# Designs tried in a protein design run: peptides against a protein of PDB entry 4Z63. Part 243

Target 1, 334 residues: chain A of PDB entry 4Z63
Amino acid sequence: LCLGMNDLTGNIPEDLFHLKRLNLLGIQENRLSGSLSREIRNLSSLVRLDVSWNLFSGEIPDVFDELPQLKFFLGQTNGFIGGIPKSLANSPSLNLLNLRNNSLSGRLMLNCTAMIALNSLDLGTNRFNGRLPENLPDCKRLKNVNLARNTFHGQVPESFKNFESLSYFSLSNSSLANISSALGILQHCKNLTTLVLTLNFHGEALPDDSSLHFEKLKVLVVANCRLTGSMPRWLSSSNELQLLDLSWNRLTGAIPSWIGDFKALFYLDLSNNSFTGEIPKSLTKLESLTSRNISVNEPSPDFPFFMKRNESARALQYNQIFGFPPTIELGHNN

## One batch from the design tools (peptide; made by RFdiffusion4, then SolubleMPNN)

Design b2_p24_6_s4 (from b2_p24_6, 9 letters changed)
Fold by OpenDDE base, seed 1:
Structure b2_p24_6_s4 (fold): chain B 334 residues (1-334), chain A 24 residues (1-24)
Amino acid sequence: as target 1 above (334 residues)
Amino acid sequence: DYSFLDHLNAVISTGSSYVSSVEL
């Protein structure tokens, strides 16, 4: 049943929960309000539940043990409060959980040993506090993780060295500290292609450790951190780099010539730094900017990217990195 | 299925002159 993108109001009718053969319930992009009914437990054949972009409030009901076929739960952009229900945090069937842009709070706890099918987790823009859950690497299929805009004080856990499934990771605006430790840990994530760390590490030095290596890194975003230092030499070994944003830092020195050696680099933002010297001539030879037909068949992260052109501007949502216009921003340097 | 586009949209919506995966 798909009723998305309407002006439906009120609660879900209780009689809807009598549909025991229902595999898909999509009621997204409406004005549905109140609590999400516990009677969703009666939808024992449910594979996909989409309640996103509504006015739901209260706690998410703890009934996911009665939904053994549930693979997709989409609840982004609601007013949900409380934590992740225990039955949801233990779901062996769940592939995708999206609860972005809610009011969920407390410590983030997932039973990753039980969540054997979880491949995508979007909990961005919530009120989770404490530390990053150290057991996330135990979610052996977890590829896409958005935890940005939560209050995860401290450092990236050492256990994330073992996060082999991790491909897309966002921790933007999560009050993280110690960028040197974070990069030193995350370099061990052999499948990491997208790393977004914007609005963390305030005033720290960007490490220029030549031992750092991100072999499969395609997207690196570490903007608005007030980072000091220079363009990091270790980044030159990330030959698949497509998007680099280091804007709104305090980076100094020259832009190195190797920045133009990235054959797939189509988006570069180094604006609002303290870079000096000449623009490398190699930037004028970027194949991605000269060739219209770079079909980069790359896996897309399951969470959106947001680009804000100015502190006062509205962030633009991009569903694919390739949706970014080919861009070189070097403005507001010295 | 979260597409790369869905991930990119999260980065673009951060409301800063920088790319982020989350609305700022």
Scores: peptide ipSAE 0.047, ipTM 0.675, DockQ to the pose 0.243; fails the geometry check
Fold by OpenDDE base, seed 4:
Structure b2_p24_6_s4 (fold): chain B 334 residues (1-334), chain A 24 residues (1-24)
Amino acid sequence: as target 1 above (334 residues)
Amino acid sequence: DYSFLDHLNAVISTGSSYVSSVEL
């Protein structure tokens, strides 16, 4: 049953929960309100539940043990409070959990040993606090992780060295500390292609450790951290780099010529730093900016990217990185 | 030395951008 993208109001009719053969319930992009009924438990054949972009409130019901076929739960942009229900945090069938832009709180706890099918987790823009869950690497299929805009004080856990499934990771604006430790850990994530760390590590030094290596890194965003240091030499070995944003830092020194050696680099923002010297002539030779026919092999995270052009502007949402205009931004360096 | 305010003003005036995974 698909009723998304309407102006439906009120609660879900209780009789809907008698549909024991229902595989898909999509009621997204409405004005549905109240609590999500515990009677969802009666939908024992449910594979996809989409309640996103509504006015739901209260706690998410702890009924997911009665939904053994549930693969997709989308509840983003609601008013949900409390934690992740225990049955949801233990779901062996769940592939995708999206609860972005809610009011979920407390410590984030997932039983990753039980969540054997989880491949995408979006919990961005919530009120989770405490530390990052050390057991996330036990989610052996977990590829996409957005935990941005929460309050995860401290450092990236050492256990994330073993996060082999991790491909797309965002921790933007999550009160993280110790960028050197974070990068030193995350370099061991062999499948990591997208790393977004904007609005963390306030005033720290960007490490220039030649031992750091991100072989598959395509997207690096570490903007608005007030980071000190220079353009990191270790980044020059990330030959697959497509998008680099280090804007709004306190980086100094010259922009190195190797920045023009990235064949796939189509978006570069180094603006609002303290870079000096000449603009590298190699930037004029970036193949991605000169050829219309370059196929960019884009990383495909399940979470969106946002571009903010100015403080007063609404952020532009991009579902795919290739949607970003080819850009070189070097403004406001001195 | 650019203050944080100077940086903000610069971005507002020039349309400089940054990328994030979060709604800003």
Scores: peptide ipSAE 0.020, ipTM 0.614, DockQ to the pose 0.284
Fold by OpenDDE base, seed 2:
Structure b2_p24_6_s4 (fold): chain B 334 residues (1-334), chain A 24 residues (1-24)
Amino acid sequence: as target 1 above (334 residues)
Amino acid sequence: DYSFLDHLNAVISTGSSYVSSVEL
C-alpha cells in the first residue's frame, strides 16, 4: 500500500493494521501525526515500512520482534523521541534503518551481533549522546553509516580498526576529537571509500604521517575543522580519490604537485585556507576536468551530501556525488 | 523540489563551499 506524497493528516487508521498480508506500507511525505501505532505489530508480513517525512511523535513502538520479515524501515524526518526500541536494535531481518532527522536521544545502542543483515544505518541529525558505539564493527554487513550531527564526544573507538564492512562513513558535526587517532584507526577500514568528518577536530593539526594509508578512499571531506598543518603527504597514495574537500581550515604551505596526479579527481575544494605559492601546473592537466567521457564510478552512500557555499549560505542537498560539477575551488587562500 | 539545475545554479553562485553529510 503506497499512500506517500499526499496531504494526509491525522493518524493511520487502525483498520489498516488488519492487513496481515501487507508487504509494503509507504505513507511517507504526508502530514500524519501522533504516535506510530503499536498495531504495526499486526503487519506480520511487512518487508518495507516507510513513514518518513511526516509529523509522527513519541517513541518508536517496541514491536519489531513481531515483524520477522522487515528489511527496510524508513522513518527519517519525523519527531520521534527516545531511543531505538530494543526489538529494532535486535532485528535480524533489518537491512536498512533510516531514522535521520528525528529527536532520538540517549546512548546509541545496537545489538550488532543480532543485526546480522544490517547494511545501511542513517541516524544523522538526532540527539544521541555519549561515545560512538564500540560494537558497530560487530555489524558484519554494515556498509553505510551516517551518524553525523549527533553529540558523540570523544574519539573514534579503537574497535573501528576491525570495521571491515564499512564503506561510507559520515561523522560530520559530531563533536569528535583527536583527528590523528581517528585517521590512524579508520585507515584499517579496508573497504572505506567515503569519509566525511566536516565540523570536528576543531583547531587540531592535520596529521602528515607517511604511515597513514587509505587504499580505497574516493571521497574525503574534512572541511570547517580549523585544522592546522599542510597538505598531508599520506593522501598522495589514495590513487582513487575523486572528491577532496579540505576547505575552511587553516592549512598552510604549498599545494603539492601530486594533487594533479589523481586521475579521477573531479572535485577539489581547498578554499578558505592559508595556502601559499603557485598553483601546481598539474591541476590544469586533471583528466577528470578535461575529459567529458570519464565514467566516474561514484560511491553511492545511502545518506545525502550537503554543500554549504559560504558560512552564511544554506546547504544544498546532493543525493549523489555525481551531482557535483567538476570543480576546482582555491578561493580565499590568505 | 530542488532540481539538479537549481542545485547547480546555487553551487555556481555562492563561491567557496564545504561538503557535509549533514544539512547545515
Scores: peptide ipSAE 0.111, ipTM 0.652, DockQ to the pose 0.316; fails the geometry check
Fold by OpenDDE base, seed 3:
Structure b2_p24_6_s4 (fold): chain B 334 residues (1-334), chain A 24 residues (1-24)
Amino acid sequence: as target 1 above (334 residues)
Amino acid sequence: DYSFLDHLNAVISTGSSYVSSVEL
């Protein structure tokens, strides 16, 4: 049953929950309000539940033990409060959980040992607090993780050295500290292609440790951290780099010539730093900026990117990094 | 001066809406 993108109001009719053969319930992008009914438990054949972009409130019902086939739960952009229900946090069938842009709170706890199928987790823009859950690497299939805009004080857990499945990771604006430790840990994530750490590590030094290596790194975003230091030498070994944003830091020194050696680099933002010297001539030779035909067919994270194109415009959502226009931003440097 | 607009221009954000409100 797909009823998305309508002007439906009120609660879900209780009779809908008698549809025991229903595999797909999509009621996204409506004005549905109230609590999400516990009677969802009656939808025992449910594979996909999409209640996103509604006005739902209250706690998410703890009924996911009665949904043994549920693979996709999308509840982003609602008013849900409380924590992740225990049955949801223990779901062995769940592949994707998206609860971005809610009011969920408390400590984030997932039973990753039970969540054997979880591959995508979007909990961005919530009110989770405490520390990052150390057991996330136990979610052995977890590739996409967005935990941005929560209040995860402290450091990236040491256990994340073992996060082999991790491919796309966003921790933007999550009150993280110790960038040196974070990068030192995350370099062990050998499948990591996208790393977004914007609005963390305020005033720290960007490490220039030559021992750091991100082999498969394609997207690095560490903007607006007030980071000190220079362009990190270790980044030069990330030959697959496509997008680099280090804007709104306090980085100094010259922009190194090796920045132009990234054949796939199509988006570079080094603006609002304290870089000095000449613009490397190698930047004018970036193949990705000169050739229209670099179809970088690469998997994008399940979480969107947001970019503001113009001062007067709202931030635009991009589901794929390739949606970004080829860009070099070097403005507002010394 | 670091304006709100300057901040928005500089930030590539993932998964999080700049507007943390439910679309009413």
Scores: peptide ipSAE 0.115, ipTM 0.578, DockQ to the pose 0.053; fails the geometry check

Design b2_p24_7_s1 (from b2_p24_7, 13 letters changed)
Fold by OpenDDE base, seed 5:
Structure b2_p24_7_s1 (fold): chain B 334 residues (1-334), chain A 24 residues (1-24)
Amino acid sequence: as target 1 above (334 residues)
Amino acid sequence: MYITTFDEELLEERKELLKKKALE
């Protein structure tokens, strides 16, 4: 049953919960309000539940132990409060959990040893506090993780060295500290292709440790961190780099010539730094900008990207990396 | 310009719009 993108108001009719054979319930993009009914537990055949973009409030009901077939739960852009219910945090069937843009709070806790099917987690823009969950790497299929815009004070956990499933990771604006430690840990994530760390590590030095290596890194965004230092030499070994944003930092020195050696680099933003010297001639030879054959069929994160002009400006949303226009932005240096 | 993975202003605006519409 799909009733999304209407002007439905009130609560879900109780009789709807008698549909024991229902596999899909989509009621997204409505004006549904109140608490999400506990009677969802009666939908024992439910595979997909989409209640996103509504006015739901209160706590998410702890009934997911009665939903053994549930693979997809989308609840983004609601008014949910409290934590992740215990039954949801222990769901062995759940593949995707999206609760972005709610008012969930407390310590983030997931039983990753139980959540054997979880591959996508979006909890961005909530009120989670404390430390990053050390046991996230125990979610053996977890590929996509957005934890942006929470208050995870401290450092990236050491356990993330073992996060082999991690491919897409955003921690933007999560009050993280120690970029050297973070990069030192995350380099061990062999499948990591997308890393977004914008608005963290305020005023720290970007490490230039040649021992750092990100083998499969395609997207690196570390913008608006007030980082000091120079273009990191370790990045030159990331041959698959497609998008680099280091804008709005305090980076100095020359832009190195190896920046033009990235065959797939189509988006480069080094603007609003303190770079000096000449523009490398190699940038004029970037194959990705001269040839139209950028393979658009590459996997993208499940979370959207936003391009901001400033903190107060409305951002442009991009659902895919390749939605970004080919860009070389070197403005406002010097 | 810089890239991030959140836009609170956009998200809050959308929530407010939804709330207003629910009250109408």
Scores: peptide ipSAE 0.412, ipTM 0.798, DockQ to the pose 0.668; fails the geometry check
Fold by OpenDDE base, seed 3:
Structure b2_p24_7_s1 (fold): chain B 334 residues (1-334), chain A 24 residues (1-24)
Amino acid sequence: as target 1 above (334 residues)
Amino acid sequence: MYITTFDEELLEERKELLKKKALE
């Protein structure tokens, strides 16, 4: 049953929960309000539940143990409060959980040893607090993780060295500290291609450790952190780099010539820093900007990107990395 | 400009629009 993108109001009719053979319930982008009924437990054949972009409130019902076939739960942009219910945090069938832009709170806890099928997790823009869950790497299929705009005070857990499944990771504006430790840990994520760390590590030094290496890194965003230091030498070894945003920091020194050696680099923002010296001639020879033959058919994160002019301005949303225009931004330096 | 993975203002605006429509 697909009723998304309508102007439906009120609550879900109780009779809908008698549809025991229903595999897909999509009621997204409506004006549905009230609590999400616990009677969804009666939809025992449910594979996909999309209640996103509504006015639901209250706690998410703890009935997911009665939904053994549920693979997709989309509840982003609602008013849900409380935590992730225990049955959801233990779901062995769930592939994708999206609860972005709610009011979920407390400590984030997932039973990753039970969540054997989880490959995408979006909990961005909630009210989770405490530390990042150390057991997240135990979700052995977890590829996409957005935990942006929560309050995860502290450091990236050491256990994330073993996060082999991790490909796309966003921790933007999550009150994280110790960028040196974070990068030192995350470099061990062999499948990591996208890393977004914007609005963390306030005033710290960007490490220039030659021992750091991100083999498959394609997208690195560490903007608006007030980071000190220089362009890190370790980044030069990330030959697959496509997008680099280090804007709105306090980085100094010269822009190194190796920045123009990235064959796939199509988006570079080093603006609003304190870089000095000359613009490397190699930037004028970026193959991705001179040739239109960039393969646009690469996998993107499941979470959206936003381009902001400032902290108070409305952002532009980009659902794909290649949606960004080819850019070289070096303004507001020196 | 800088890239991030959240925009509370945009998301809140959309919620307000939904609320407004519900009152119509």
Scores: peptide ipSAE 0.421, ipTM 0.803, DockQ to the pose 0.610; fails the geometry check
Fold by OpenDDE base, seed 2:
Structure b2_p24_7_s1 (fold): chain B 334 residues (1-334), chain A 24 residues (1-24)
Amino acid sequence: as target 1 above (334 residues)
Amino acid sequence: MYITTFDEELLEERKELLKKKALE
């Protein structure tokens, strides 16, 4: 049953919960309000639940133990409060959980040992506090993780060295500290292709440790951190780099010539730093900027990207990495 | 310009718009 993109108001009719054979309930992009009914428990055949972009409030009902076939739960852009219900945090069937842009709070707790099918987690823009959950690497299929815009004070857990399934990771504006430790840990994530750390590590030094190596890194965004230091030499070994944003930092020194050796680099933003010297001639030889063959078919993160001109400007949303225009931004290095 | 994975202003604006529409 798909009733999305209407002007439906009020609550879900109770009679809808008698549809025991219902596999898909999509009521997204409406004006539905109140609490999400516990009677969802009666939809025992439910595979996909999309209640996103509504006015739901209250706690998410703890009924997911009665939904053994639920693979997809989309609840982004609501007013949900409280934590993740215990039954949801223990769901063995759930593949995708999207609760981005709610008012969920407390410590983030997931029973990753039980969540054997979880591959995508979007909890960005909530009110989670405390530390990053150390047991996230126990979610053995977890590939996409967005935890941006929460208050995860402290450092990246050491356990994330074992986060082998992790491919796409966003921690933008999550009050993280110790970039040296974070990079030192995350370099061990063998499948990590996208790393977004914008608005963290305020005023720290970007490590220039030649021992750091990100083998499969395609997208690195560490913008607006007020980072000091220079262009990190360790980055030169990330031969698959497609997008680099180190803008709005306090980086100094010359832009190194090796920046032009990235064959797949189509987006480079080093603007609003304190770089000096000449623009490397090697940047004019970037093949990705001269050839139109951007392979549009590469897997992208499930979470959206936003391009901000400044902190007060309305952001442009990009759902795919390849949606970014080919860009070289070196401005405002004074 | 800089890239991030959230836009609070956009998200809050949309929530407010939805609330206003629900009250109409």
Scores: peptide ipSAE 0.420, ipTM 0.796, DockQ to the pose 0.678; fails the geometry check
Fold by OpenDDE base, seed 4:
Structure b2_p24_7_s1 (fold): chain B 334 residues (1-334), chain A 24 residues (1-24)
Amino acid sequence: as target 1 above (334 residues)
Amino acid sequence: MYITTFDEELLEERKELLKKKALE
């Protein structure tokens, strides 16, 4: 049953929960309000639940133990409060959990040992606090993780060295500290292709440790951190780099010539730094920008990207990495 | 410009718009 993208108001009729054979309930992008009924527990055949973009409030009901087939729960852009209910945090069937842009709070806790099927987690833009869950790497299939815009004070957990399943990771604006430790840990994530760390590590030095290596890194965004230092030499070994945004930092020195050696680099933003010297001639030879016939069909994160002019400006949303226009931005440097 | 993975203001604006529409 798909009732999304309408002007439905009120709550879900109780009789709807008598549909024991219902596999898909989509009621997204409506004006539904009130609490999400615990009677969802009666939908024992439910595989997909999409209640996103509504006016739901209150706590998410703790009924997911009665939904043994639930693979997809989308609840983004609501007014949910409280924590992740225990049954949801222990769901062995759940593949995707999206609760972005709610008011969920407290310490983030997931029983990753139980959540054997979880591959996508989006909890961005909530009110979670405390530390990053050290046990996230125990979610053995967890590939996509967005925890942006929460308050995860401290450092990236050491356990994330073992986060082999991690491919797409966003921690933008999560009050993280110690970029050196973070990069030192995350380099061990051998499947990591997308890393977004914007608005963290305020005023820290971007490490230039030649021992750092991100072999599979395609997207690196570390913007608006007021980072000091220079273009990191270790990045030159990330041969698959497609998108680099280090804008709005305090980086100095020359833009190195190796920046033009990235065959797949189509988006470069080094603007609003303190770079000096000449523009590398190698940038004029970027293959990705000279060839018109580059068809790139690659997996992308499940979480959206946003391009912002400033903190108060309306952002442009990009759902795919390749949705970004080919760009070289070097403006506002010295 | 800079890239991030959230836009709280945009998202809140949409929520507020949705609320207003619900009241109409």
Scores: peptide ipSAE 0.432, ipTM 0.803, DockQ to the pose 0.646

